Peptides against a protein of PDB entry 5JXT. Designs and how they scored, part 110

Target 1, 319 residues: chain A of PDB entry 5JXT
Amino acid sequence: SLLPKKEINVYIGMSEMQVKWYQKILEKDIDAVNGAGGKRESKTRLLNIVMQLRKCCNHPYLFEGAEPGPPYTTDEHLIYNAGKMVVLDKLLKRIQKQGSRVLIFSQMSRLLDILEDYCVFRGYKYCRIDGSTAHEDRIAAIDEYNKPGSDKFIFLLTTRAGGLGINLTTADIVILYDSDWNPQADLQAMDRAHRIGQTKQVVVYRFVTDNAIEEKVLERAAQKLRLDQLVIQQGRAQVAAKAAANKDELLSMIQHGAEKVFQTKGAFGTMAEKGSQLDDDDIDAILQAGETRTKELNARYEKLGIDDLQKFTSESAYE

## One batch from the design tools (peptide; made by RFdiffusion4, then SolubleMPNN)

Design b2_p18_2_s4 (from b2_p18_2, 10 letters changed)
Fold by OpenDDE base, seed 1:
Structure b2_p18_2_s4 (fold): chain B 319 residues (1-319), chain A 18 residues (1-18)
Amino acid sequence: as target 1 above (319 residues)
Amino acid sequence: AAEIARAQARREAHYARL
């Protein structure tokens, strides 16, 4: 029988470079971040800020002029300048030693380009598919990954491209490098490994930048998933889950952790303490803390009814 | 466009060293 998948949110501090770029993004639009635009602030402006903050949480090299160079080099700076890369680097080394194989999902094809450079730098053999991959090349990549005795350790996928019914049960680890606004897209990604033909326990690691907008993206996705489950169970198909965040929700998401980011000199959390020097014990501590926070998050939404789940209760970053 | 070209140039430069 297929074992239930284990899902763990992995909460990761920003690198010093991410903090600097996160500050710069907020400062550029500080009036909008402070809500000074009021009803006049465009939803589009807030969505643009959200997109830039999510890029920052993924990797600072998603911004023009962030990467050191010229000359542009593939080196350790690709790792230590992003908290998620530092954790990924240590985690992949452990997973490889365990004889596991990994699917890595992102919303951002440009992040997959960075992950390709990383895979090459570490000597990890990989496959890649995204929304631009031709159908034939996609089949070839899947077959190359799934073949008996495949030397491909990693499969890099955009979440939406990975969602298209493919079987990747030859992998047992799923890393969601970022989250979709639609939790169903992430579930569809997990179901590439968690399907008939899987022989191992599937483990899903969801990377979440701590004290940043990604926590609110995660909370909103968890809330929506619970609401969708309750609507199905109660037969209340008319409960239009407001599919799109309103202006006040977006503003609250942008404000989350912003004050602490402005006050921070250097990196956050474990990234400030250890940076690239994370060991196996530090990774175990991060995973254990993540497992606890994941249970707490799920328990918070399991207690809420449909009417409560329709209200976006962002605790103000100022409470 | 420029960021894609830079990432591509990094990959090309790395593959040229292997």
Scores: peptide ipSAE 0.161, ipTM 0.768, DockQ to the pose 0.048
Fold by OpenDDE base, seed 5:
Parts: sequence; C-alpha cells; structure tokens
Structure b2_p18_2_s4 (fold): chain B 319 residues (1-319), chain A 18 residues (1-18)
Amino acid sequence: as target 1 above (319 residues)
Amino acid sequence: AAEIARAQARREAHYARL
C-alpha cells in the first residue's frame, strides 16, 4: 500500500535584499498598492505587481540589476540573499544525509537557472526539465534520474512541465519552491513521487514566504482545493469555483504584509534572527512551526461548507 | 571548478544581454 504523503508548509522570512526589493516593487506602484487607482486600475497592473512580488519571494536575482557584479560570481551570496535558498541549502544537506532523493518544483524557469547554478556550486548532481525541454531530452533526463543506482540527487522541474504524467517514484522528497495558482498543478507535481511504485513515505515541503504575498496565494489555493473537493463529493458541478481573483482580492493580496515590510529594516522573521547561520535546530523549529501552521490552515477550510467557501474572502481567515 | 566557471559564464552572458 502507498503510504500517505506528509505535506508541510515551510514559512520562511525574507532576506534583507528581498525586503529592499519588495519595498521597491511596492513603492514603484504605490498608488495601485494603496487602491488610489480606483475603477481605472487595471487587473493586468495588479497581476503584474503580484508576479513581481512572487519573483521577489523566490529570489531577488530574478530582477535585472539585482545580482552583484560584474564580475558575476557563483558564490554564497546566491544563497544568503534569498530566505528560501538558505532553508533549501540546509534541507538538501539533511535530505542527502538521510539517503533521500528530491524533486524541486517551481513556476519559474528562471528560478531553475538559479537553482542549477546553486547545484553546480554545491556539487549536487541534478536533472532538469522545463517548458522548453525537447521531448527526447525530457525522456533522457527522466531515465537518467530513475536509473538504478543513479547518482542524480536533485530533479529540477517547472510544475507544469513536471506535471505531465511522468513517474519519479525514485524520489521520496518533493520541494515546492513556489505554489501554482491552481492547487491541482501542485498535486499533480506531488503525484510524480507519490504514485504506485513508491516504497518510501513521500514528504512534501511547500516553501511560503511569511508575511508576504505568497501567504495569500497559499490561502487562496487551499480555499480553492477544498471547494473543488466538496464540489466533486457533493456532485454540485455548477459551483464554478471563481477561477480568477478579482481586483479587490488581488489588491488585498498585494497589501498583505506590506506595512510590516515597509517598517522592516534589514531581514524579516526567521532571517532576521539567524540569517544564513541557521543550524539544524533552527531548521527543526521552522519545520515544527510549519507543521503546526499547516494543520491550522487546513482545519480552517475543512470546517467550511461550499456556501461558506464561496463567500470566504481572505479577511475572515484571521478572526 | 570548470562547472562553476560555466555557470558564471552563463550569468555573465545573461546580464550582458540585459
């Protein structure tokens, strides 16, 4: 029998560089962030802000002129300038030590470029698949990764390209470096490792930048997933889950944590206390806190009916 | 060393196109 997957949201603070870039993104469009654009504010502008904030949560080097150089170096700055990379770097050491193999998923192929450079820097052997990978190269990468006694530790995948029916049951750890707007895409990614032929318990780590846009992306994805499950269970095919956020929802998501980000000097949350000096006990504390918050998040949505989930705006989750 | 140099050269080539 396939063991149940364990899913843990890993809540991670921004680095000092991420805070500075997050502030800069908000300041550039401050009138839109404050809702001053009113009815004239385009949904496209708000979606662009959301996408820039999500890039910042992933890595500041996704922006032009963010990486220090020339000369451009592959060094420790690639790690300490992004909270997710600091946590990833510690987790991968643990995962390797336990004799596990890992799938890392992202929405952003350019983040996979950073992760590729990181793998090279740390000497991790990896495979890569994204949306530009030719079919033959995709098969070759899968076969190389799945080969008995494969020395490939990491598989780097875009969530959509990795979601396409492949079997990666030779991995037992899944890292969602970011989340899809559609929670079904993340489930499909997990199902690459969590499938018939898996012999280990699959553990899924979902990285979430704390007190930022990604927390609201996660909440919305959790709400949608629960609604989709209830609609299937109740046979209520007519409950079109609102597939796209409205302008007010996008604005609320952009505003989430913005005040705290503007008030923050330096790094945020866990990154302010320890920065790149996270030890194994700090990682255990982050994982334990994440497991607790994951249970609490799930419990909020599990108690709600279809009608409640349809009315549930992100504001009512904090009362 | 050679792989790090290739990664660095990819970055330099990326930012030189910006």
Scores: peptide ipSAE 0.234, ipTM 0.844, DockQ to the pose 0.189
Fold by OpenDDE base, seed 3:
Structure b2_p18_2_s4 (fold): chain B 319 residues (1-319), chain A 18 residues (1-18)
Amino acid sequence: as target 1 above (319 residues)
Amino acid sequence: AAEIARAQARREAHYARL
C-alpha cells in the first residue's frame, strides 16, 4: 500500500546577502511597495517586484552583478550566500546517509544551473530535466535515474517539466526549492515520487523563506488548494474564477516582512546565529518547527468555507 | 576539477555577455 506523503514546510532565514538584495529590490520600487502609486500602479510592475523578490529568496546569484568575481569560482560562497542552499547542503548529507534519493524541483531553470554547480562542487551525481530538455534526453535521464543500482542521487527538475506524467518512484524524498503559484503543479511534482510502485515513505520538504514574500506565496497556494478541493466536493464550478492575484493581494505580499527586512542588519534567524555552521540538531529543530507551522497552516484553511477562502484576508485565516 | 573549471568558464562566459 502507498503510504501518505509527509509534507513539511521548511522555513529558512535569508542570508546577509539575500537581505541586502531584498532591501535593494524594495528600495528600487519603494513608491510601489508603499502603495503610493495607487490606481496608477500597474499590475505588471507589482508582478515584476514579486518575481525579483522570489528570485532573491531562491539565490542572490540569479541577479546580474551579485556573484563575487571575476574570477567566478565554484566554492562555499555558492552555499552560504543563500539560506536555502545552507539548509539544502545539510539536508542532502542526511538524506544520502539514510540511503534515500531525492527529487529537487524549482520554477527557475537558472536556479537549476546553480544547483548543478553545487552538485558538481559537492560531488553529487545528478540528472536534470527542464523545459528545454529534448524528449529523448528526458527519457534517457529518467531511465538513468530509475536504473537499478543507479549512482544518481539527485534529480533536478523544473516543476512544470517534472510534472509531465513521469515515474520517479525510485526517489523517496522530494524537495520543492520554491513553490508554484498553482499548488496543483507542486502536487503533480510530488506525485512523480508518490505513485504506485513507491515502497518508501515519501517525504516532501517545501522550502519557504521566512519573513519574506514566499510565506505569502505559500499561504495563497494553500488557500487556493483548499478552495479547489471544496469546489470539487460541492460541485460549485463558478468559484474557481479568481485564480489570479489582484493588485492589493500582490502589494500585501510584497509588503510582508518588508519592514523587518529594512531593519535587519545581517542574516535572519538560524542563518544569523549559525550560518553555514548548521549541525544535525539545528536541522532537526528547523524540521520540527516546520512540521508544527505546517500543521497550523493547514488547520487554518481547513476551518474556512468557500466564501472565506475567496477573500484574500490575512485576518479571516486567524478567526 | 575539470567539471568545476567548465562550470566556472560557463559562468564567466555568461557574465562576459552582460
Scores: peptide ipSAE 0.190, ipTM 0.824, DockQ to the pose 0.186
Fold by OpenDDE base, seed 4:
Structure b2_p18_2_s4 (fold): chain B 319 residues (1-319), chain A 18 residues (1-18)
Amino acid sequence: as target 1 above (319 residues)
Amino acid sequence: AAEIARAQARREAHYARL
C-alpha cells in the first residue's frame, strides 16, 4: 500500500550574500516597498520586485554581477553564498547515505543550471528536465533515471515540467527548492514520487527562506490549498479563488521581513551561527523546527472557514 | 574535470554576453 507522504517545511536563513542582495533589491525600489508609489505603482513593478526577492531567496548568482569572477569557478562559494544550498548540501549527503533517491524541483530553470554545476562539483549523478527540454530528451532522462540499478541519484526538474503526469516512483525524497504560487503545481510535483508503484515512505522537504517573501508565498499557497479543499468539500462552485494577488497583497508580501533584513548585518539564523559548517545535529534541529512550524501552519489554516480564507489579511490570522 | 571546465566555460560565456 502507498504510505502517506510526510511533508516538512524547512525554514532556512539567508546567507550574508543573500541578505546584501535582498537589501539591494528593496533599496532599489524603496518607494514601491514603502507603498509611496500609491495609485501610480504598477502591479507589474510589484510583481518584478517579488520575482527578484524570490530569486534572491533561491540563489544570489541568479543576478548579473553576483557570481565571483572572472574566472568563474565551480567551488564551495556556490554553496555558502545561498542558505538553501548549504542545507541542500548536507541533506543530500544524508539522503545518499540512506540509499534514497531524490527529485529536486524549482520554478526557475536558471536555478537548475546552478544545481547542475553543484551536482558536477559534488560528483552527484543527475538527470534534468525543464520547460525547454524536448519531448524525446525528457523521455530519455526519465527512463535513464527510472532504469533498474540507475546510478542517477538526483533528478532536477522545473515544477511545471515535472508536473506533466510522469512517474518517478524510483525516488522516495522530494525537495521543493522553491514553491509555486499555485499549491496544486507543487502537489503534482510531489505526486511524481508519491504514486502507485512507490515502495518507500515519500518525504517532501519544502525549502522556505525564513524572514523573507517566501514565507508569504508559502502562507498564500497554504491558504489557497485549504480554500480549494473546502470549496470541493462544500460544493461551493461560486468561490472564485482570486487567483492573482492584488497590489496590497503584493506590497504586504514584499514588506514581510524587510525591516529585519535592513537591520541585519551578516546572515540569518543558523546561517549566522554556523554558515557552511552545518553538522548533522544542525540539520536535525532545522528539520525538527521545520516539522513544528509545518504543523502550526497547517493547524492555522485548518481552523479557518471559507470566508476567512478569502481574506488575505495578515490581521485575521491573530483574532 | 572536463565537465567542471565546461560548466565554467558556460558561465564565462554567459557573463561575457552581458
Scores: peptide ipSAE 0.142, ipTM 0.796, DockQ to the pose 0.185

Design b2_p18_3_s1 (from b2_p18_3, 5 letters changed)
Fold by OpenDDE base, seed 1:
Structure b2_p18_3_s1 (fold): chain B 319 residues (1-319), chain A 18 residues (1-18)
Amino acid sequence: as target 1 above (319 residues)
Amino acid sequence: MTREPYSSRPEGEEVLPP
């Protein structure tokens, strides 16, 4: 029988460079961030800020003038300048030693470009598919990954490209480098490994930048998933989940952690304490803390009814 | 090896919030 998948949110501090760029993004639109635009602030402007903050949470090199150079090179700086890369680099070494194989999903193809160069730099053999990959090349990549005795350790996928009904049950680890706004897209990605033919316990690591917008993206996704489950169970198909985030919700998401980001000099959390010097014990601590916070998050939404789940409870960024 | 900066590469799949 297929074992239930284990899902763990991995909460990761920003690097010093990420904090600096996160501050710059907020400062550029400080009036919008402070809600000074009121009803006049466009939803589009807030959405743009949200997208820039999510890019920052993934990697600062997605911004012009962040990457060291010219010349631009692939080196250790690709790792230590992004909190998620530091954790990924340590986690992948552990996963490889245990004889597991990994699917890595992202919403951003440019992040997959970084991950591809990282794989080459570390000597990890990989496959890649994204939205631009031709159908024939997708088949070839899947077959190359799934073949008996495949030397491919990592499969890099965009979450959408991974949403196609492919079987990747030759992997037992799934890393969601970022989250989709639609929790069903992430579930579909997990179901590539968590399917008939899987012989191992599937473990899903969801990377979440701590004290940043990604926590609110995660909370909203968890809320939506619970609401969808309750609607299905209660047969209340007419409960239009207010699918689109309103301006106030977007503003609350942008404001989450912003004050602490402005006050921070250097990196955040475990990245401030250890940076690239994370050891196996530090990774275990991060995973244990993540498992606890994941249980707490799930327990919070399990107690809520449909009417409560329809209210976006912006816990004020000031509590 | 030298390469182009990642910021200069085309933006791929941007998923807008629903």
Scores: peptide ipSAE 0.616, ipTM 0.919, DockQ to the pose 0.530
Fold by OpenDDE base, seed 3:
Structure b2_p18_3_s1 (fold): chain B 319 residues (1-319), chain A 18 residues (1-18)
Amino acid sequence: as target 1 above (319 residues)
Amino acid sequence: MTREPYSSRPEGEEVLPP
């Protein structure tokens, strides 16, 4: 019998470099961030800010002038300059030690380039598939990963490329390095490991930058997923139409944690205290806190009806 | 090994929110 997936949101503080770049992104468009543009502010401008903030949450080296160099090298700085990489680096050591195999999903192919160089740097054997991967090469990568006695520990995938009906039940751990705006895309990614033929407990770690836009991306995705479930259960097809984020929603997402980011000197949370020196106890604490916050998040949306879930109200999720 | 910065690489499949 297939065991239910265990899903854990892993809340991760920004590195000092991420905080600096997050501030810089907000400052560049401060009038839009403060809502001073009002009705004149374009949805496109807000979407661009959202995309830059998400890039920052993934890795600061996605921005020109963030990466140390020239010369540009792959070294420990690739890890310690991104909170998600610090946690990933420790988590992968644990996952490997327990004899698990891992799928890592991202929305960003350039982040997969960072993860690929990271895998080489750490000596992790990997496969990769993205949207540019030819069909034959995709089959070859899947077969190489799934073969009995495969030395491939990690499979790197874009969420969209990995969603395309493939079977990866030879992995038992799924890391969502970032979230899709469509929660169904993430579910489809998880279902590559969580399928008939899986013999282990599938554990899904969803990386979420704490006190940043990604918390709101996650909340919105959870809200949408619950709404989709209720619409299916109640047969109310008309409800699905409000899926597009409005300007006020985007603005609220951009503003989330911005004040604290502006006030912060250095890194956030465990990244400020430990940085790259996270130990196994720190990882356990992060995972335990994440499991608690995940249960709380799910419990908030489980109590909401269709009408409540149609309102992007941070307030109605707390009543 | 020296390489180009990751910022200079082509942006991939980044999907804007709807």
Scores: peptide ipSAE 0.614, ipTM 0.918, DockQ to the pose 0.511
Fold by OpenDDE base, seed 2:
Structure b2_p18_3_s1 (fold): chain B 319 residues (1-319), chain A 18 residues (1-18)
Amino acid sequence: as target 1 above (319 residues)
Amino acid sequence: MTREPYSSRPEGEEVLPP
C-alpha cells in the first residue's frame, strides 16, 4: 500500500548577502513598497517586485553584481551566500547517508543551473529536466534515473517540467526549493515520487525563506488549496477562486517582513549564528520547528470556511 | 573552473503570480 506523504515546511533564514539584496530590491521601489504610489502604482510594478524578492529568496547570484568575480568560480561561496543552499547542503548529506534518492524542484531554470554546478562541486550524480529539455532527452534522463542500480542520486526539475505525468517513484525524498503560486503544481511535482510503484515513505521538504515574501506566497497557496478543496466538497462550482492577486494583496506580501529586513545587519536566525557551520542538531532543530509551523499553518486553514478563505486578511502582515 | 555569472543567463520558466 502507498504510505501517505509527509510534508514539512523548512523555514530558512536569509544569508547576509540575501538580506543586503532584499533591502536593495525594496529600496529601489520604496515608494511602491510604502504604498505611496496609491492608485497610480501599476500591478505590473508590484508583480516585478514580487518576482525580484522571490529570486533573492532563492539565490542572490540571480542578480547582476551579487556574485563575487570576475573570475566567476564554483566554490563554497555558492553555498554560504544563500540560506537555502546551506540547509540543502546539510540535508543532502543526511538523505544520501540514509540511502534515499531525491527530486529537487524549482520554478527557476537559472536556479537549476546553480544546483547543477553545486552537484558537480559536491560530486553528486544527477539528472536534469527543465522546460527547454527535448522530449527524447527527457525520456533518456528519466530512464537513466529510474534504472535498477542507478548511480544518479539527485534529479533536478523545474516544477512545470516535472508536472508532465512522469514516474519518478525510485526517489523517496522531494525538495521543493521554492513554491508555485498554484499549489496544484507543487502537488503534481510531489506525485512524481508519491504514486503507484513507490515502496518507501515519501517525505517532502518545502523550503520557505523566513521573514520574507515566501511566507506569504506559502500562505496564499495554502488558502487557495483549502478553498479549492471546500469548493469541490460543497459542489459550489460558482465560487470562482478569486484568480488574480489584487494590488493590495501584492503590496501586503511585499511589505511582509520588510521592516525587520531593513533593521537587520547581517544574516537571519541560525544563519547569523552559524552560517555554513550548521551541524546535525541545527538541522534537526530547523526540521522540528518547520514541522510545528507546518501543523499550525494547516490547522489555521482547516478552521476557515469558504467566505473566510475568500477574504485576504491584510491583518496578518502586521502581527 | 571559470564561468559566466549566473545573472547573465537567460531567465527561464518564471511564472508570474496569477
Scores: peptide ipSAE 0.615, ipTM 0.919, DockQ to the pose 0.524
Fold by OpenDDE base, seed 5:
Structure b2_p18_3_s1 (fold): chain B 319 residues (1-319), chain A 18 residues (1-18)
Amino acid sequence: as target 1 above (319 residues)
Amino acid sequence: MTREPYSSRPEGEEVLPP
């Protein structure tokens, strides 16, 4: 029988550069962030802020003028300027040492470009599939990765492109570098490794930038997933899950952690204490803390009924 | 090796929130 997957949210602090760019994004639209636009503030403007903040949580080099250069080079700065890359770099060493193979999913093809250059820089053999990958090239990449005795360690995928029914049971580790707004897309990504033919314990690491918008994206996704599960279980097909975030929800998500980010000088959280010098004990501590917070998050939503989940605004989660 | 900055690369599959 297939072993149950283990899912762990990995809460990661921002690098100093990420904090700086996160502040800059908020400051650029400070009136919208403070809700001063009121009823006149466009949902589109708030969505744009949300997307910029998520880009920042992934990597600051997604912004013009963040990457050091010219000349632009692939060096250690690609890692230490993003909290997720610092944790990824340590985690991949551990994953490789244990003889595991890993799927890395992102929503952003440009982040896969960073991860591709990172793989080359570290000497990791990889495959890649995104939305632009031709069908024949997808098949070739899958076959190359799944080949018996394949030397390909990493498969880089966009969550949507990787969701298309492919079997990657030759991997036992899944890293969600970021989360989809639809938790079903992330589940579909996990199911590429967690499927019939898997012989190992599948472990899923979900990267979440701590004290940032990504916590609220995760909470909303967890709420939606629980609601979808309860609706299916209770046969209440008419419970339209609030599909779209309203303006107030988006504003609350943007505001989450903003004060702490503005008060922070330098790096944030775990990145402030250790930076790029994370050791194996620091990774164990991050994973253990993540496992605890994951259980707490799940337990919060598991206690809620359909009516509670429909009324549940992100504010009531912290009381 | 020198390359173009990642910020100059085309935006890909960035899914907007629903």
Scores: peptide ipSAE 0.618, ipTM 0.922, DockQ to the pose 0.550

